# Ledger of designs, part 11: peptides against a protein of PDB entry 3HUF

Target 1, 320 residues: chain A of PDB entry 3HUF
Amino acid sequence: MWIIEAEGDILKGKSRILFPGTYIVGRNVSDDSSHIQVISKSISKRHARFTILTPSEKDYFTGGPCEFEVKDLDTKFGTKVNEKVVGQNGDSYKEKDLKIQLGKCPFTINAYWRSMCIQFDNPEMLSQWASNLNLLGIPTGLRDSDATTHFVMNRQAGSSITVGTMYAFLKKTVIIDDSYLQYLSTVKESVIEDASLMPDALECFKNIIKNNDQFPSSPEDCINSLEGFSCAMLNTSSESHHLLELLGLRISTFMSLGDIDKELISKTDFVVLNNAVYDSEKISFPEGIFCLTIEQLWKIIIERNSRELISKEIERLKYA

## One batch from the design tools (peptide; made by RFdiffusion4, then SolubleMPNN)

Design b2_p20_8_s3
Fold by OpenDDE base, seed 1:
Structure b2_p20_8_s3 (fold): chain B 320 residues (1-320), chain A 20 residues (1-20)
Amino acid sequence: as target 1 above (320 residues)
Amino acid sequence: EEKEKEFIEELEKKEEELLE
């Protein structure tokens, strides 16, 4: 989301969130969803128009800002952005930091991009929320992205957390739920005058972790917890691969259990399978190797003695 | 309202001092 602040208290010492939309900026406008009052004698009554576009699909992957358009409203002294005069037809900006100078005002408006990109675990939740979140200037998507800041956990009562949720936790993404999204949608008008009224997702996250025994206390408890172990990974998602990497595992990827020969078994501590392969092929697992699902692995990883537990299972099956 | 007016007047004075 875009946030504006200003020097010399020309915004009354307040920070403001700018959601996608159009804003008239000037001396004699009243602050609302489409106007930004600036307290200065050196600016016009209606000085500039700011237009913030909704996020693009690309912005979800790059963490880039919503496009910020500035147009001078035919003022005597013009408008500058980053020391450059705004063109007669307006200019568009993709920089994360904008220094906006209105006319001869000695005080600058500073616009900065606060990164927020929300990943969803399922397409149904994305379909439900994407429009509303995009209207907040929040990029949304399903696929993993390095720009992702938040992850929406779908709460199914009594179900195991998904691989996506596990991976989101380990990569230190803030896990949120639908209750947070509901809350976030209600604050749009309240944050116009004070950007500090933006709800803290970390409180929601702390509550999720505290109330769900499927999470360790911290990602750091699990990251590299299996350093030195080697696994073979069969028919898993890219998220599953990245999850296993964050555990510190050396990973070999295979297409079928038939690709696992005696030489590979000698170098591999265990095999990781998806649920479908595990259930269908459990009767044909290679002898002398520990096979488990990501979900079964996760149940071990969240334990304080995860290394000892895995070592015990490896030994049990290697000598059986 | 009076406090807002005084605040605006102070800001305007500071602005004038910076433009001189």
Scores: peptide ipSAE 0.313, ipTM 0.877, DockQ to the pose 0.686
Fold by OpenDDE base, seed 2:
Structure b2_p20_8_s3 (fold): chain B 320 residues (1-320), chain A 20 residues (1-20)
Amino acid sequence: as target 1 above (320 residues)
Amino acid sequence: EEKEKEFIEELEKKEEELLE
């Protein structure tokens, strides 16, 4: 989201969120959803137009700002952004920090980008919320992104967490639910004049973790907890692979259960399968190797003695 | 309204002092 602040109290000492939309900026406008009053004798009654675009798909992957357009409203002394005069037709900016000078005003308006990118675990929730969140200047998507700051849990998963949720947790992404999204949607009008009124997602996250016994106390309890072990996995999802990497596992990939030969078994402590393959192929598992699902592995990893538990299961099957 | 007017007048005075 874009936030504006100003020197010399010309914005009445307020920090304001600018959502996607158009704003008339000037001395004689009244603050509302489409106007920004600036208290200065050195600026025009109607001085500039700010236009903030909705986020692009690229912005979801990069964490870049919504495009910020500035147009001077044919003023005597013009408008500058980052010490450069705004062109006659207006200019567009993708920098995260904008120093805006209106006419001869000695005080600067500072605009800065606060990154917030929300990943969804399921397409249904994305379809429900994406439009509203984009109108808040928040990029949204389904795919993993290094720019992701928040992750929406799928409530339909019942008491079990998904692989996406497990990975988001280990990545230290703030996990949120639909209750937070609903709250976020309601505060749009109240945060116009005070950016500090933006709801704290960390409180929602703390409540989710506290109320669900499938979460460890911290990501640090699980990261590299299986260092020194090796696994083989079916090449199904990038998220599953990245999750196993964050556990400190050495990973081998295979395309089918038939590719699990004596050589692979000799180099592998256990095999990780998806639920569908695990349930269908239980009878045909290779002898002498421990096979489990990611969800079964997660249940072991959240235990304080995870390394001992895995070692005991590996030993049990080697002597069986 | 009177407090808002006084606040604006003080800001305008500070601005004039910086432009001199």
Scores: peptide ipSAE 0.312, ipTM 0.877, DockQ to the pose 0.694
Fold by OpenDDE base, seed 3:
Structure b2_p20_8_s3 (fold): chain B 320 residues (1-320), chain A 20 residues (1-20)
Amino acid sequence: as target 1 above (320 residues)
Amino acid sequence: EEKEKEFIEELEKKEEELLE
């Protein structure tokens, strides 16, 4: 989201969130959803127009800002952004930091981009929330992205957490739920006066972790917890591979169970399968190797004695 | 309202001092 603050208290000492939309900036406007009052004798009554675009698909993957357009409203002394005079037709900016000078005002308005990118675990929730979140200047998507800051967990009572949720947790992404999204949707009016009124996602995250026994106390408890072990996995999802890497596993990939030869077995401690393959192929598993699902692996890794538990299962099946 | 007016007047004075 874009946040503005200013020197010399010309914004009344407050920071403001700018959502996608159009704002008239000047001395003789009243602060509302479409106006920004600036207290200065050196600026015009109506000095500039700021226009913030909705997020692009690219912004979800890059964590880049919503496009920020500035137009001078034919003022005597113009408008500058990053020491450059704004062109006659206005200019658009993709920099994360904008120093905005209105006329001869000695105090600068500083606009900065606070990155927030929300990944969804399922397309149904994305479809439900994407429009509202985009209107807050928040990029949304389904796929993993290095720019993701938040991950929406689907609250299905009694279901195991998904691989996406597991990976998001280990990546130290802030896990949120529908309650946070609902709260976030209500603050749009209140944050006009104070950007600090944005809801703290960390409190939502703490509550999710505290109330769900499927999470360890911290990501650090699981990261590299299986260092020194080797696994083989079906070449399915990137998230599954990255999850296993974060556990410290050496990973070999295969395309089918038939590709698991004696050489692969000799260097592999266990095979990780998705639920569909595990359930369909149970009778055709290679002899002398421990096969488990990611969900079964997760249940082991959240235990304090995860290494001992895995070692015991490997020994049990290798020597049976 | 009076406090807001006084605040504006003080800011305007500081701005004038910086432009001189």
Scores: peptide ipSAE 0.313, ipTM 0.878, DockQ to the pose 0.687
Fold by OpenDDE base, seed 5:
Structure b2_p20_8_s3 (fold): chain B 320 residues (1-320), chain A 20 residues (1-20)
Amino acid sequence: as target 1 above (320 residues)
Amino acid sequence: EEKEKEFIEELEKKEEELLE
């Protein structure tokens, strides 16, 4: 989200969130959803227009800001952004930090981007929330991104957590739920004068982890917990591969169960399968190899003695 | 309103001092 602050208390010493939309900036406007009052004798009554666009799909992957447009409203001394005079038709900015000078005002308005990108676990939740979140200047998507800051877990009471949720947890992404999204949707008016009133997602995250026994106490309990073990996996999802890498596993990939030969078995401690393949092919599993799903692996990983548990399962199948 | 006016007047004075 865009946040503005200013020197010399010209914004009354407050930080303000700018959501996507249009703002008239000047001395003789009243603060509301479309106006920013600036307390200065050196600026025009109506000095500039700020326009913040909704996030693009690219912004979700890059963590880049919503486009920030500045137009001078035909003032005597103009408007500058990052020491450059704003052009007659206005200029657009994608920099994360903007120093805005209004006329001859000795105090600057500083606009800065706080990265917030929300990944969704399922397309239904994305379809429900994306429009509202985009109107808050929050990029949204389904795919994994290095720019993701938050991950929405679907509250299905009693369901196993998804691979996406497991991976988000290990990546130290803040896991949130629909309750946090509902809260975000209500803050738009309250944060106009005080950006500090934005809800902290960490409380939501702590509550999710505390109330769900499918989470370990920390990501650090699981990261590299299987160092020294080797697995083979069907080339299915990038998230599954990255999850296994974060566990410290050496990973071999195969295209079909028929590719699991004696050589692969000799180098592999266990095979990781998706649920569909596991259920359909269970009768045709190669002899002498431990096969499990990611969900079954996760149930082992969240235990304090995960290495011992996996070792015992591997041994049982070598002697069977 | 009076406190807001006093605050504005103080800010305006500080601005004038920086423009000199």
Scores: peptide ipSAE 0.309, ipTM 0.877, DockQ to the pose 0.701

## One batch from the design tools (peptide; made by RFdiffusion4, then SolubleMPNN)

Design b2_p21_1_s2
Fold by OpenDDE base, seed 4:
Structure b2_p21_1_s2 (fold): chain B 320 residues (1-320), chain A 21 residues (1-21)
Amino acid sequence: as target 1 above (320 residues)
Amino acid sequence: DEKEEEEKEKKLLEEEKEELE
C-alpha cells in the first residue's frame, strides 16, 4: 500500500494510506477519500492531483508499487517528485519512495510503498476477494512469488493443510484467513487519518497457528529438520520441491516410479509423491523403499521426534 | 514586481517555517 507522511506539520503529524483512486492535494481542500489537505501558506488552494492505479499482474510477482501519477494543477511554482519537476501533462512513478515537493514549500510529502502482496491457495477465494483487495492497492494471485507477504489459507474443516499452506508457513509468510480479509475491507475510511490503524496480520496468524494442531510452534522447528536424508520426488509441484528443500532434504526428481532403479534405492531414503499418484500407483511402488505423500510427511515433520520417526520407517522397509 | 513577489514569497516561506517548526 502507499503511505504518505510529511516533514514538519504539513500533514498535521498524520500518516495516511493512499488507496487506488484520485486525490486533489492542496491547502483549501478537506481531507476525505478524494482530497488531501496540506497545511502550508506556500502551496496552492488546489495544488496537485495524485492518481494511484490498481495493482498490475506484474506487481504481484515483483512486489512493485501501484503506479503513482502526479499532476501539477497549473500552480505558480509547480510540483517536484524526487527533485524532478513534474511535466505539464503529469508524470507516472514506479519507485517505492517518492519525495513530493509542492511549490516552494520547505517541507516535503514522503510517499513510501509498504509491501503487501497476498497469495491465495484457492482460486475461488481469489475470485471472491481480488477485486476488493486490488481497490486497496494490494496485489493478489495464486502462484508462489518471492514478493508474497501474506497467504490466505484454504479452510476446509477436517482436511489436511495444503502443500501451499505448508510452504507458506515454512517460508515465514504471514498466514491469514477470511476474517482478516473481511477486516481489511472495512478499514478504508478509518485509515484516512492514521495509517497505523491498519490491522496487524500477525495477530491473525498467531491465532490460526494456535488453533490448528497441524502447525508446529514455529517454522524453525521444521526447517532443516530432515538434514542428511535423501528423497526422490515424483509428479509434484515446484512448491513441493521448495518445501522439501526447506526441510533440508537432498532431492532427486523423477518422472515415473519406473525411473527408480536399485542404485537409486540404495541412495534414497524415501519417495515423496502427491495424493493422486500415491493412491493410483500403490501397486507400482518399488520394493525396499518408503513411499509417502507430502501430507504424510508433514504429519511426521511436525512431531518433535521427526528424525527418529523417519529413521524407523526407513529401517522397517529396507529390512522387510 | 517580480522581485517584490519573490521577496514576499521568501518571507511567507520563512514565516511558514517558523509556524510549522
Scores: peptide ipSAE 0.025, ipTM 0.563, DockQ to the pose 0.040
Fold by OpenDDE base, seed 1:
Structure b2_p21_1_s2 (fold): chain B 320 residues (1-320), chain A 21 residues (1-21)
Amino acid sequence: as target 1 above (320 residues)
Amino acid sequence: DEKEEEEKEKKLLEEEKEELE
């Protein structure tokens, strides 16, 4: 989201979030969803127009800001952005930091991009929330992104957490739920006056983790917890691969169980399967190797003695 | 000159803030 603050008290000492939309900026406007009052005798009654675009699909992957358009409203002394005079037709900016000077005012409006990018675990939730979140200037998507800051967990009471949720947790992404999204949508008007009123997702996250026994106390409890072990990974997602990497595993990838020869078995501690392969092929697992699902692995890694538990299971199957 | 303009503008902003409160 874009946040503005200013020097010299020209914004009344307040920070403001700029959601996607159009704002008239000037001395003689009232603060609302489409106006930004600036207090300076050096600033025109109506000085500039700011237009924040909705996030693009590309912004979800890059963590780039919503495009910021600035137009001078034919003022005597113009408008500058980053010491450059705004062109007659207006200019568009994709920089994360904008120093906006209105006329001859010695104090500047500082606009900065606070990155928030929300990944969804399922397409149904994305379809429900994407439009509203985009109107907050928040990029949304389903696929993993290095720009992702938040992850929406699907609340199904009594279901195991998904691989996406597991990976989001270990990646130190803030896990949120529909209750946070609802709260986030309601504060849109209140944050016009004070950007500090933006809800903190960390409280929601702490509550999710505290109330769900499927999470360890911290990602650090699981990161590299399986360092020194080797696994073979069959028919798993990219998220599954990255999850296993974060556990500190040495990973070999295969297309089928038939690709696992005796030499590989000798070098591999266990095989990680998706649920479909595990359920279909459980009768035909290679002898002398421990096969498990990611969900079964997760149940082990959340335990404090995860290394001992895995070692015992590996030994049990090597001698069976 | 820039510092004197900043001080003048600061004073004007304080006066204008008081008028708007």
Scores: peptide ipSAE 0.024, ipTM 0.608, DockQ to the pose 0.041
Fold by OpenDDE base, seed 5:
Structure b2_p21_1_s2 (fold): chain B 320 residues (1-320), chain A 21 residues (1-21)
Amino acid sequence: as target 1 above (320 residues)
Amino acid sequence: DEKEEEEKEKKLLEEEKEELE
């Protein structure tokens, strides 16, 4: 989200979140959802227009800012952004830091981008929330992205966590739920005068972990916990592959269960399958190899003695 | 001239702050 602050108390010592929308900036306006009061005698009554666009699809993958447009409102001394005079028709900016000078005011408005990108595990939840979150200047998507800061977990009581949730946890993404999204949607008015009133997602995350026994205490408890073991997996989702890599596994890929030959078995400690393949083909599993789902693997990984549990299971099946 | 204008404006902003507090 965009946040503005200023030197010389020209913003009354307050920081403000700028959501997507249009703002008239000047000395003789009242702070509201479409106006920013700036206190300086050198600033025009109505000096500039700020327009923040909704996030683009690219912004979700890059963690880049919503486009920030600045237009001077035909003032005597103009407007500058990053020491450059704003053009007559306005200019658009994608820099994460903007130094905005209004007229001859010696103090600048500093706009900075605080990155927040929300990944959804469920397309239905994305469809429900994307519009509202985009109106907060928050990029949203389903696909894995290095720019993602938050991951939405569905509150399904008694359901196993998804592979997406497991991976989001291990990559140290802040896991949030629908309750946080609901709260986030209500704060738009309260944060106009004080950007510090933005809800803390970390408190939501702590509560999720505390109340769900399917999470380890930290990602560090699981990262590289299976170092030295080898697995084979069906060439499926990238998230599943990256999850297994974060566990420290050496991974071989195969296209079908028929490709699991004696050579692959000799080099592999266990085979990881998706639920559909596991359930449909369990009667045709290769002899002498341990086959499990990612969810079954996760149940072992969250245990304190995960390495010992895996070792015992591998040994049991090698001698069977 | 530009420094003198800046100092005058800083002073005016301080005076405006005191009026708003």
Scores: peptide ipSAE 0.023, ipTM 0.572, DockQ to the pose 0.041
Fold by OpenDDE base, seed 2:
Structure b2_p21_1_s2 (fold): chain B 320 residues (1-320), chain A 21 residues (1-21)
Amino acid sequence: as target 1 above (320 residues)
Amino acid sequence: DEKEEEEKEKKLLEEEKEELE
């Protein structure tokens, strides 16, 4: 999201969030959803127009800012952004930091980008929330991205957490739910004058972890917990592969259970399967190898003695 | 520093008045 602040009390000592939209900036406007009052005698009554675009698909993957357009409203002394005079038709900016000078005002408006990108675990929740979140200047998507800051867990009471949720947790993203998204929607008007009124997602995250025994106390309890073990997995999802990497596993991939030969068994401690393959092929598992699902593996890795538990299961099947 | 900036703004305002007259 864009946040503006200024020196010399020209913004009344307040930090303001700018959501996607158009703002008239000047001395003789009243602060609202489309106006920014700036208190300086050197500023025109109506001085500039700021236009913030909604996030692009590219912004979800890069964590880049919503495009910031500045137009001077034909003022005597013009407008500058980063010491450059704004062109007659206006200019657009993608820099994360903007110093905006209105006319001869000695004080600048400082605009800075606070990155927030929300990944969704399922397409239904994305479809429900994407439009509202984009109107807050928040990029949204389903695919894993290095720019993701938050992850929306679907609250299904009594269901196991998904692989996406497991990976988001280990990647140290802030896990949130629909209650946090609802809260974000209600504060939109109140945060116009005070950016500090933005709800703390970390409180929501702490409550999710505290109230769900399927989470370990911290990601650090699980990261590299299986270092030195080797697994084979069906080439199904990138998230599953990245999850197993974060556990410290050496990973080999195969396309079908029929590709699990004696050579693969000799170098592999266990096989990780998806639920569909595990349920359908349970009777035909290769002899002498431990097969489990990611969800079964997760139940082991959240235990304090995860390495001992895995070792016992491997030994039980090698000597059977 | 704040007083010096206020004085600069005051001076700029006086110059702007002279340019409008």
Scores: peptide ipSAE 0.023, ipTM 0.583, DockQ to the pose 0.037

